# Peptides against a protein of PDB entry 3ZN8: the designs that were tried, part 41

Target 1, 125 residues: chain A of PDB entry 3ZN8
Amino acid sequence: LEEYDKIQKKMEDVMEGKGKLTLRDVYAQIIALRKMGPLSKVLQHIPGLGIMLPTPSEDQLKIGEEKIRRWLAALNSMTYKELENPNIIDKSRMRRIAEGSGLEVEEVRELLEWYNNMNRLLKMV

## One batch from the design tools (peptide; aimed at target 1 I46)

Design b2_p29_7 (made by RFdiffusion4)
Pose (drawn by RFdiffusion4):
Structure b2_p29_7 (pose): chain A 106 residues (1, 21-125), chain P 29 residues (1-29)
Amino acid sequence: LLTLRDVYAQIIALRKMGPLSKVLQHIPGLGIMLPTPSEDQLKIGEEKIRRWLAALNSMTYKELENPNIIDKSRMRRIAEGSGLEVEEVRELLEWYNNMNRLLKMV
Amino acid sequence: VIEERITFMEIELYKMVFGREPPVFVPKH
């Protein structure tokens, strides 16, 4: 049930219920429909879950803050350690900056 | 501001876990 510390404390809680659906707990707004979140049980069917929660914990508690310092020598690093590919790492690294970015405008 | 930031974090992390945005309308405050 400044940001990095929050990302972990939050993603960790996003597994001990589902992938849970508490996305509608702090949103006074309304939803759309039910036949849409049905594609959430699909990823649960596999023995695995998601590639993002993989290389996510395979990083230092400071490398997630500024993933910009990461080079071609650092992407392959958390790639083979997590079992993901260099490409599957980019989509993860280029996202840590987005959260710390769009949050500034909030 | 705190509540908006919490809402934003939930949306972004939901997108992270499921790889898609949630079917939700977020009211502006």

Design b2_p29_7_s1 (made by RFdiffusion4, then SolubleMPNN; from b2_p29_7, 18 letters changed)
Fold by OpenDDE base, seed 1:
Structure b2_p29_7_s1 (fold): chain B 125 residues (1-125), chain A 29 residues (1-29)
Amino acid sequence: as target 1 above (125 residues)
Amino acid sequence: KEDERKRLLDLLLYEFITGRPPPVIVPPV
């Protein structure tokens, strides 16, 4: 789908050492994903869903929707510099982002951990 | 590479939604 083209190209750049994936890239992609509708509709585009991969329960989808909402709130509370270079986000910045988004600091930390794990995974491919 | 990128993105999306790694590892195309 065209909604994934930008992030896929950026992932290729990272894999080839021609750039890095930023939270701005992630943010743009999440917004594009939301335009596809509910997560249930998005998941229909995953090949093998319901066959090789179990279909998520309604409860899992609700948790996923809430997670997206929370992470978007966090991303909306970040500065442009933080989105472009998440490595500058220290404990003080995490607290500000959490307060600005109405989240716990741990939730902001989870987003950053996920981002770091994704970058590590891309370098392994 | 395109198929691999798409596969990886789908798995990341699945893990994001479910909160856990996929129970089955799908090989690259």
Scores: peptide ipSAE 0.411, ipTM 0.801, DockQ to the pose 0.334
OpenDDE base, seeds 2, 3, 4, 5: peptide ipSAE 0.328, 0.405, 0.422, 0.404; ipTM 0.740, 0.798, 0.808, 0.803; seed 4 fails the geometry check

Design b2_p29_7_s2 (made by RFdiffusion4, then SolubleMPNN; from b2_p29_7, 17 letters changed)
Fold by OpenDDE base, seed 4:
Structure b2_p29_7_s2 (fold): chain B 125 residues (1-125), chain A 29 residues (1-29)
Amino acid sequence: as target 1 above (125 residues)
Amino acid sequence: KEEQQKQLLDLLLWKFVTGREPPVIVPPV
């Protein structure tokens, strides 16, 4: 729970132009989510989500669980330098991460694109 | 606005947890 609050605060700080969200922060968040149990329980800890958004279907939760598993494999195959500075991940690094995680290069790209999009959106607020 | 920031955060967290696009679109502006 405290790790979840940390990532939320980190996102808020980034929205205010204070600091940067890293893949280390993402990794910590995923680990925190996994410790909370099933995604269905995790969603109850997201403030305002239940008011603003409909409850995800079982199929949506299954997709989320699969994505979490795959992204954890990718994150576990990254160096500390890559986790702190994902922008250094070039095609060679991305291929290494994919090979080390047993993922397709496209799946590693998807994670990085998600991260970049999230950071961009946070800065647009 | 603080409420808009919260709404965006909730959408991002929803997408992160579910791996899907949020069914409700709330513009950040």
Scores: peptide ipSAE 0.214, ipTM 0.674, DockQ to the pose 0.252
OpenDDE base, seeds 1, 2, 3, 5: peptide ipSAE 0.189, 0.199, 0.176, 0.191; ipTM 0.658, 0.658, 0.669, 0.652

Design b2_p29_7_s3 (made by RFdiffusion4, then SolubleMPNN; from b2_p29_7, 16 letters changed)
Fold by OpenDDE base, seed 2:
Structure b2_p29_7_s3 (fold): chain B 125 residues (1-125), chain A 29 residues (1-29)
Amino acid sequence: as target 1 above (125 residues)
Amino acid sequence: SEEERRRLLLLQLYEFVTGRPPPVIVPPI
């Protein structure tokens, strides 16, 4: 999809040292992926570069889908400032976000960890 | 390369879904 390609270009730009990946970008990425269909179908649209991956179990896909929905809820509970600057999210903000989204604080922390790891990955390659 | 970037994103997404790094199988030549 057009939106997915745009987001991928954003990630590529970040990899090249252009711009910054934010949680807003993550939000857009998730939404774009969801529009492509279920996770199983999304995975099929990404080139493996000559590799084969085991097919995720149906249970794993369901868990992943639920996790995505929960993360979207968390993102919906963030302020624009937090989405653009996730580094400002302290324990108090995490708790607020968790309460507003019906999540555990640890789930919000996991999302932030994902974001940090993604940024690290993009800057490393 | 773009393909390499896509591969990395695939691996990351796969790890997200499965909760662990995937075993990578390279098909025979």
Scores: peptide ipSAE 0.242, ipTM 0.687, DockQ to the pose 0.247
OpenDDE base, seeds 1, 3, 4, 5: peptide ipSAE 0.227, 0.219, 0.233, 0.253; ipTM 0.682, 0.668, 0.686, 0.694; seeds 4, 5 fail the geometry check

Design b2_p29_7_s4 (made by RFdiffusion4, then SolubleMPNN; from b2_p29_7, 17 letters changed)
Fold by OpenDDE base, seed 4:
Structure b2_p29_7_s4 (fold): chain B 125 residues (1-125), chain A 29 residues (1-29)
Amino acid sequence: as target 1 above (125 residues)
Amino acid sequence: KQDERERLLLLLLWEFVTGRRPPVIVPKI
């Protein structure tokens, strides 16, 4: 519960125009989630989820676990400067991250697109 | 507006944890 409260508070701060959610925050949160156990158990700690959304299927959870694993590999291959300011990640940096993590460049792009979309949505509300 | 923010946060948290877009559009409260 505490870990979800931390990320939620940070998201709320960003919506209020205070601070920025970084990939360092994303990394820290993913690590925290992994320590809580499998995604099925983690989802039980999301406030209001059981009321507002259906629980993901087992297949959806498997796909999610694989995506988390791959994104962690990418995040582990980023520099501190890139984690704090993902906007500096150009095509050269993206390729280096992909090569260092054993991922396709497209997978690193997907992570960055997700991050950018999240920040955009937080600023819109 | 508050309910909409809470709804969005929940959707973002769900997507973050699962790595997938929410399967349904949660109605605005």
Scores: peptide ipSAE 0.328, ipTM 0.746, DockQ to the pose 0.253
OpenDDE base, seeds 1, 2, 3, 5: peptide ipSAE 0.315, 0.317, 0.253, 0.334; ipTM 0.739, 0.741, 0.673, 0.747; seeds 1, 5 fail the geometry check

Design b2_p29_8 (made by RFdiffusion4; failed a check: the pose's geometry)
Pose (drawn by RFdiffusion4):
Structure b2_p29_8 (pose): chain A 106 residues (1, 21-125), chain P 29 residues (1-29)
Amino acid sequence: LLTLRDVYAQIIALRKMGPLSKVLQHIPGLGIMLPTPSEDQLKIGEEKIRRWLAALNSMTYKELENPNIIDKSRMRRIAEGSGLEVEEVRELLEWYNNMNRLLKMV
Amino acid sequence: EEKRKKIAELAKEGKVLEAEILAKELEKE
């Protein structure tokens, strides 16, 4: 049930219920339909879950703040350690900056 | 409606923080 600390404390909670659906707990707005979140149980059917939660904990509690400092020598680093590829790491690293970015405009 | 669709997509992707941001932006509007 400044940002990095919140990201962990949140993603950690996003596993001990599902992948839960509490996405509709702090949104007074309305939804769309039910035949859409059905594709959530598909990723559950595999023995695994997601690649993101992999290389995510395979990083220092400071490397997630400014993933910009990460180079070609640092991407392959958290790649082989997590079992993901260099490509699967980019999509993850280019996202840590987005959260710390779009949040500024909030 | 477009924003709701984006929020629904982000919810599918598990990008809860982005979904909360967009929800707050939608509430402000």

Design b2_p29_8_s1 (made by RFdiffusion4, then SolubleMPNN; from b2_p29_8, 17 letters changed)
Fold by OpenDDE base, seed 4:
Structure b2_p29_8_s1 (fold): chain B 125 residues (1-125), chain A 29 residues (1-29)
Amino acid sequence: as target 1 above (125 residues)
Amino acid sequence: SELLEEILKLALEEDYFSALVLAKLLEKV
């Protein structure tokens, strides 16, 4: 809870107007999901999704919770400028973020690739 | 909807977290 409180406070400082999807936006939504409780309880809080998606298996829930942990750790180790403009995150910044979050550099790269994929999917709107 | 299909695909591929994040993001867009 304390970690999430810190993240929430940071997000409040970062949050600004809408625009292109940034890591700030992703960060905010992950925090919003966390406020709903564990993944096992999130579906009931998202209208229409519970009837659309299959019931998650225990393995899916575990994998999801681990991803939340990793992504929040990485995002919490980023600067405001990096969250607003992920394109500035070079190898040096990735290494710093990894060290600060207790992740491998490759995991930080994975997050950035995942973010890019989210952007791609959102462009379908 | 292509977007709904992508969300479903993510969920079925055991990337449930990503499916939920995407769905949540879509609520704001």
Scores: peptide ipSAE 0.451, ipTM 0.837, DockQ to the pose 0.185
OpenDDE base, seeds 1, 2, 3, 5: peptide ipSAE 0.435, 0.375, 0.347, 0.350; ipTM 0.832, 0.819, 0.796, 0.787

Design b2_p29_8_s2 (made by RFdiffusion4, then SolubleMPNN; from b2_p29_8, 15 letters changed)
Fold by OpenDDE base, seed 4:
Structure b2_p29_8_s2 (fold): chain B 125 residues (1-125), chain A 29 residues (1-29)
Amino acid sequence: as target 1 above (125 residues)
Amino acid sequence: EELLKEIQKLALEQDYFSAEILALLLKKV
């Protein structure tokens, strides 16, 4: 019971993430995306994007789902402090996260690099 | 416009996951 309560609380805390992009925000958006259905349905609701973007193939949807699965495992293995401030994640933390999530360290690094790139892109707003 | 171009670029590169996440995150900025 205690473990389930901790997991639920963690989920709630992650879903409340707002402000400067954190991994809590990323987690929340991934979950939201999954609830919306196939990835292709999200972009079509954004003005201009639905018309301008190519339609993903079934294979691309599967690739996206696998990426979501793996990254959620990594995110679920992070602490509150790491989700809030991913910059504190050093080599030791990456290894721990990888071990806890069943991923390779390189996959955790990929997620963090992707996160940094997303932050870079969002600064273009 | 620049961000939209980046979203388009991601989609054209068949990285729909990143394109969609970026689009969703745009709503939070």
Scores: peptide ipSAE 0.486, ipTM 0.882, DockQ to the pose 0.198
OpenDDE base, seeds 1, 2, 3, 5: peptide ipSAE 0.350, 0.393, 0.443, 0.406; ipTM 0.821, 0.847, 0.870, 0.852; seeds 2, 3 fail the geometry check

Design b2_p29_8_s3 (made by RFdiffusion4, then SolubleMPNN; from b2_p29_8, 15 letters changed)
Fold by OpenDDE base, seed 3:
Structure b2_p29_8_s3 (fold): chain B 125 residues (1-125), chain A 29 residues (1-29)
Amino acid sequence: as target 1 above (125 residues)
Amino acid sequence: QELLEKIQQLALNQDYFSAEILAKILEKL
């Protein structure tokens, strides 16, 4: 419960332009999603979306789960400073994270690009 | 409204993971 309250407050601060989504926040959300279940269950609480969105196939769910597993490995290989401020992650840090997580450097770069895109979307709130 | 449209767009593009993350964030707000 305390972790959920912290995440909620962090998201409120982001909406007010007083905060920024970090990779620590992303990590916490991934864990929360795994506990709650499939997208259809999440979307049921959002008016209009639960009825209109297609559900992923079993194969798509498996692909998504593998991607989550790989990204969690990358996140677990980051330092606290990197999780809080991902913009400090240079080529040397990306290589270290990749080696520690068993990923390719390109996969670590993809995670960082995704993170930057998510932050851009959150600014639209 | 704009964030809901983005969630829908992500799901329609079969990026269910990103849609789930944004939907979960929105659910907690």
Scores: peptide ipSAE 0.377, ipTM 0.841, DockQ to the pose 0.187
OpenDDE base, seeds 1, 2, 4, 5: peptide ipSAE 0.346, 0.325, 0.368, 0.341; ipTM 0.832, 0.820, 0.839, 0.832

Design b2_p29_8_s4 (made by RFdiffusion4, then SolubleMPNN; from b2_p29_8, 18 letters changed)
Fold by OpenDDE base, seed 3:
Structure b2_p29_8_s4 (fold): chain B 125 residues (1-125), chain A 29 residues (1-29)
Amino acid sequence: as target 1 above (125 residues)
Amino acid sequence: QELLEEIQKLALEQDYFTARILAEILKKL
């Protein structure tokens, strides 16, 4: 519970322009979300969303869980400096991370693109 | 309204992970 509140406070700080999301924050969020219920349990408390959003199939849930496990492997293969400042991750670092995690370079690139997009979205809220 | 629209867009794109993150933020606002 304390870890969850810290992550939420960090997200709020980013939305207010008081900081930026790091890959360390992403790692912490992934771990916290595994302790949270399914998306449906969150959406049921938001009027209109529970009715308008499609529910994922069992296969889609499994695919999503596998993707998150792969991203955790990539994050575990990063240095502390890379986690705190992902902007330093060049092509050479991406290849090292991919090799160390057993992923394709494209999967590491996808994680970094997602991270950049998340920071963009949070600043717009 | 804008945050709800983003959650809907992400869910339609089958990015349920990101949608869940934003929904949890919205729940605390």
Scores: peptide ipSAE 0.385, ipTM 0.826, DockQ to the pose 0.214
OpenDDE base, seeds 1, 2, 4, 5: peptide ipSAE 0.355, 0.367, 0.335, 0.356; ipTM 0.825, 0.759, 0.741, 0.831

## One batch from the design tools (peptide; aimed at target 1 I46)

Design b2_p30_1 (made by RFdiffusion4)
Pose (drawn by RFdiffusion4):
Structure b2_p30_1 (pose): chain A 106 residues (1, 21-125), chain P 30 residues (1-30)
Amino acid sequence: LLTLRDVYAQIIALRKMGPLSKVLQHIPGLGIMLPTPSEDQLKIGEEKIRRWLAALNSMTYKELENPNIIDKSRMRRIAEGSGLEVEEVRELLEWYNNMNRLLKMV
Amino acid sequence: KKKALKILLHMKFASEETEELLEEWLEELQ
């Protein structure tokens, strides 16, 4: 059930119920439909889950703050350690900056 | 800020239609 500490405390909670659907717990707004979140059970069918939660915990508690310092020598690092590819790491690293960005405008 | 961070996390893990809805909610929060 400043940001990095929140990201972990949150993504950790996003597994002990599903992938849960509490996305509609702090949103007074309304939804769209039900035949759409049906594609959530598909990723559950596999023995695995998602590549993101992989290389995510394969990083220092400070490297997630400013993923910019990460180079070609650091991407392959958390790649082979997590079993993902260099490409699957970029999509992850270029996202840690987005959360810390879009959040500033909030 | 806490709500927005939760939405941002959920957007990346959501389907496309749910992501679009959450982007609208995020814009409203902004």

Design b2_p30_1_s1 (made by RFdiffusion4, then SolubleMPNN; from b2_p30_1, 15 letters changed)
Fold by OpenDDE base, seed 3:
Structure b2_p30_1_s1 (fold): chain B 125 residues (1-125), chain A 30 residues (1-30)
Amino acid sequence: as target 1 above (125 residues)
Amino acid sequence: KKKALELLIWHHFSSKELAEWLEEQLKKLI
């Protein structure tokens, strides 16, 4: 709960222009998500969504856990400087991160593109 | 309101794949 409140506050600060979203913030959020467990459990705590939401099948949970694991592998293969300033990640850095994480370079590019799009969106809100 | 904001935050910080996965999970749950 406390970790989640910190992430929420960071997001609010970014939306207010008081901060910058970094890949370190993304990492912290993914870790917080994993600690909360399946999103279904989180949604069960939402008033009015207490309708018996179908529990995700075990296979759906496994697919999600695999995606999370891949993104964490990429983030864990980044330097602190890259996590704080993702805009410095060039083609050479992307290749190193991909090799270190066991991912395709395209998967690393997609993560960075998402981050850039998110950071643009948050500045507009 | 606070919990809806929490969901938006999760949607915003999730990687596109994680966001897509979360959206798929959310769509199955909503």
Scores: peptide ipSAE 0.094, ipTM 0.575, DockQ to the pose 0.138
OpenDDE base, seeds 1, 2, 4, 5: peptide ipSAE 0.080, 0.090, 0.084, 0.085; ipTM 0.565, 0.557, 0.559, 0.562

Design b2_p30_1_s2 (made by RFdiffusion4, then SolubleMPNN; from b2_p30_1, 17 letters changed)
Fold by OpenDDE base, seed 4:
Structure b2_p30_1_s2 (fold): chain B 125 residues (1-125), chain A 30 residues (1-30)
Amino acid sequence: as target 1 above (125 residues)
Amino acid sequence: KKKALELLIWHRLSSPELQDWLLEQLEKLI
């Protein structure tokens, strides 16, 4: 619960304009998910939500698993500086990350695009 | 509504492929 609370607080701070979401934050969230399990476990601890939400099927959980695994590999191939400031990731860095993670460059690009879109979304809310 | 949206975004970060599932569940609650 503590890890999820920290992640939630970070997101709230970003939404309020008090911070920026980084890939380090994304990494922390993925690790927390792997340790604590799916969102359903988090929702169960939120008053009024946990009782009414069904648990996702095992198949549904598996669908996301491969994508998350691949993103984790990419994140593990990034430097601390890149995780904190993903905007510095140029074509050369992206290629290095792809090679280090066993991914295609396009997959790393997709992760970065997703991250950028997420940051924009959080700032708009 | 704001809290539900926050949770949706959180879920997208945690498991992007489950976003549609979560959205469906949230639509039943809000």
Scores: peptide ipSAE 0.094, ipTM 0.558, DockQ to the pose 0.176
OpenDDE base, seeds 1, 2, 3, 5: peptide ipSAE 0.072, 0.080, 0.084, 0.046; ipTM 0.554, 0.538, 0.544, 0.538; seed 3 fails the geometry check

Design b2_p30_1_s3 (made by RFdiffusion4, then SolubleMPNN; from b2_p30_1, 15 letters changed)
Fold by OpenDDE base, seed 2:
Structure b2_p30_1_s3 (fold): chain B 125 residues (1-125), chain A 30 residues (1-30)
Amino acid sequence: as target 1 above (125 residues)
Amino acid sequence: KKQALELLLWYRFSSEELRKWLEEQLKKLI
């Protein structure tokens, strides 16, 4: 519960302009998400929803989980400085991260683009 | 609170296809 509260508070703080979302925060969120198990399990535990909503296909869940796993691999290949300040990640760093994580450079770029979009969106709210 | 955050996290990190699917399902509940 404490971990979840911290994640929520961080998001709220970012929305209130008291901080910025970092990739370290993203990492924490992904780890928390993985601890919960697959989305199907989460949905089943929600009263009413598990009965009313069809379960996502196993294939759809696997695709989503694979993306998260790949992003975790990228994050695990980043330095602490990069996690705290993703804006320093240039082409050379992206390539290193990609090679270290077994990903394509484009996948690392996608993660960074997603991060930038999310951070921008949170600040606009 | 935990479940709400869980859903938000899944929504945030889901693929576009899964997100669209979730949105369509949620529309049925609202």
Scores: peptide ipSAE 0.339, ipTM 0.787, DockQ to the pose 0.185
OpenDDE base, seeds 1, 3, 4, 5: peptide ipSAE 0.099, 0.333, 0.317, 0.109; ipTM 0.536, 0.780, 0.772, 0.549; seed 1 fails the geometry check

Design b2_p30_1_s4 (made by RFdiffusion4, then SolubleMPNN; from b2_p30_1, 17 letters changed)
Fold by OpenDDE base, seed 4:
Structure b2_p30_1_s4 (fold): chain B 125 residues (1-125), chain A 30 residues (1-30)
Amino acid sequence: as target 1 above (125 residues)
Amino acid sequence: KQRALSLLLWYRFSSPELQEWLLEELKKLI
């Protein structure tokens, strides 16, 4: 319960401009998400979902779950300094992270681009 | 509360297509 409250508070603080989201925060969010189980199972337990809109296909949900697993592997291959300050991640670091996680460099780049875009949006609010 | 947070987290990490669906469903739950 305490971990979920911390995650929620951090998200609120970031949305209010009171904090900066790091990849360590992203890691914590992914871990919490995985502890709750796959999205398909979460949706199955919520009454009234998918009544008005077509539910996403099981394949679409699985693709999203695999993406999160791959990003988690990348995050697990990062140093603490990289997680706190992702801007230090250069091409050499990206290659190391990719090799350590069994991912393509492009997948690590995609994660970092997503993170950077999110931070830009938060700074504009 | 925990289920709502899980949906918000999934929304954050989902594709734009799935985000649109999740957002509409979240509007019904909140």
Scores: peptide ipSAE 0.376, ipTM 0.823, DockQ to the pose 0.193
OpenDDE base, seeds 1, 2, 3, 5: peptide ipSAE 0.240, 0.268, 0.254, 0.157; ipTM 0.729, 0.738, 0.726, 0.614; seed 5 fails the geometry check

Design b2_p30_2_s1 (made by RFdiffusion4, then SolubleMPNN; failed a check: too like the target's own chain; its pose is not in this set)
Amino acid sequence: SVLGLGLLGLLELLKKLEEEEKRREELERK

Design b2_p30_2_s2 (made by RFdiffusion4, then SolubleMPNN; its pose is not in this set)
Fold by OpenDDE base, seed 5:
Structure b2_p30_2_s2 (fold): chain B 125 residues (1-125), chain A 30 residues (1-30)
Amino acid sequence: as target 1 above (125 residues)
Amino acid sequence: PVLGLGREGLLKLLKLLEELEELKKLLEEL
């Protein structure tokens, strides 16, 4: 509960322009979600998600869990400085993160693109 | 409502990226 409330408050602060979403926040969110159980259980506890998203097939949930696992490996291979300030991640850092996580450089790029898109969306709300 | 939108937006975007990555893998196998 307390970790969830901290993440929610930080998301509110970011949407109000009082804070910045970092990859550390994404990491904390993924860890909190994993403590809550499988993605299927997490999705069931989000009011309105079942109305706005078609119920993912069991296979789509497994794919989602695998992608979250891969992104968690990438996040675990980042430095604290990179987690707090992802815009410093250049091609050399992406390669190091990929090698350290057992991922392709493209998968690390996708995580960063996702983070950038999320930050754009949160600034637009 | 704001509390739901950030997390739902996050999960929607994760799901969309999964679907795009699966589509990319399928296209690379053709």
Scores: peptide ipSAE 0.053, ipTM 0.564, DockQ to the pose 0.038
OpenDDE base, seeds 1, 2, 3, 4: peptide ipSAE 0.020, 0.021, 0.021, 0.023; ipTM 0.545, 0.535, 0.521, 0.529; seeds 1, 2 fail the geometry check

Design b2_p30_2_s4 (made by RFdiffusion4, then SolubleMPNN; its pose is not in this set)
Fold by OpenDDE base, seed 4:
Structure b2_p30_2_s4 (fold): chain B 125 residues (1-125), chain A 30 residues (1-30)
Amino acid sequence: as target 1 above (125 residues)
Amino acid sequence: VVLGLGREGLLKLLEELKRKEEERREELEK
């Protein structure tokens, strides 16, 4: 619970323009989610960003959990500098990360796209 | 933040946020 509160505070700081979301923060969130149990249970404890999202189906949750596991493999293949500053990840770095994690380059690209979109989301809230 | 949202789910959320911001702007301009 303490780790979760730290993550939430970090997100609030980012929303207020006091910081930036990094892939290290994403990693911390994934680890916290896994410690809390199944994604379905964790989602119930995540305060909405003032947005009511429809409850995903069980199948959608399972797909999401598998995607998170694959992204975790990618994150574990990143350097500290890449985790702190994902903007430095070029095509060469992306390929290295994909090869090191056993993922397709497109999956690493998808993670980075998600990260960029999440940063946009946090700035709009 | 819903980490389990795929690209499409996140884009839909962003679109909804943009819509809400536009509605708020219209209310402030009245």
Scores: peptide ipSAE 0.137, ipTM 0.550, DockQ to the pose 0.023
OpenDDE base, seeds 1, 2, 3, 5: peptide ipSAE 0.105, 0.105, 0.110, 0.075; ipTM 0.600, 0.597, 0.606, 0.594

Design b2_p30_3 (made by RFdiffusion4)
Pose (drawn by RFdiffusion4):
Order: sequence, then structure tokens, then C-alpha cells
Structure b2_p30_3 (pose): chain A 106 residues (1, 21-125), chain P 30 residues (1-30)
Amino acid sequence: LLTLRDVYAQIIALRKMGPLSKVLQHIPGLGIMLPTPSEDQLKIGEEKIRRWLAALNSMTYKELENPNIIDKSRMRRIAEGSGLEVEEVRELLEWYNNMNRLLKMV
Amino acid sequence: EELEEKLKEVEEEYGPFAANLLRERIAIAE
């Protein structure tokens, strides 16, 4: 049930209920439909879950703040350690900056 | 509106999980 600390404390809570659906707990707005979140149980059917939660905990508690410092020598690093590929790491690293970015405009 | 567009872009590029995480924070911040 400044940002990095919140990302962990939040993504950790996003597993002990589902992947839960509390996405509609702090949104006074309305939804769309039900035949859409049905593709959430598909990823649950596999013995695994997601590649993101993999290399996510395979990083220092400071490397997630400014993933820009990460080079070609640091991408392959958290790649083989997590079992993901260099490409599957980029999509993850280029996202840590987005959260710390779009949040500024909030 | 601009944030909603950005969220749609994040959902398309990265997936609904990343967008749902941002929506929660944005809604709480508001």
C-alpha cells in the first residue's frame, strides 16, 4: 500500500498488491473503460514481470538522480548485472531524467 | 493539457506504468 527516494518508496509499493491499480486513488478525475486494463494480467502470466524493475535496483542510490553521467561503460554495467541488454537499459535510463524533468513543471 | 500530451507521449514511448506513476505524483502535487 529529492525524487529518487520517492521513486523507490513508490515503485516498492507498486508490487505488493498486483501490479495494483491504485492509480485511481489520488485522481479525482474519471476513467475510460474496463476492457483496456485487461492487458495488465498478461504480463502477470509470465513467471517474470518487467524489465524496468530489474536494472532499476541494479543502480546506486545516486546514479538514478542524474543518469546523464552514465556512459557506454556504465550502461553495459547494469545490463549484464540485471540480465537485460544495452538497448533495454537505454529506455530505462532515458526515463529517470523524464520523471525529474516533467516534475519540475509541476 | 500540455502535461496530458506529455503523459500520452511517455505512455507510447515507455509504457502505461511510467505514465501512471507520473499521473499519481502530478495529481498529488496539484

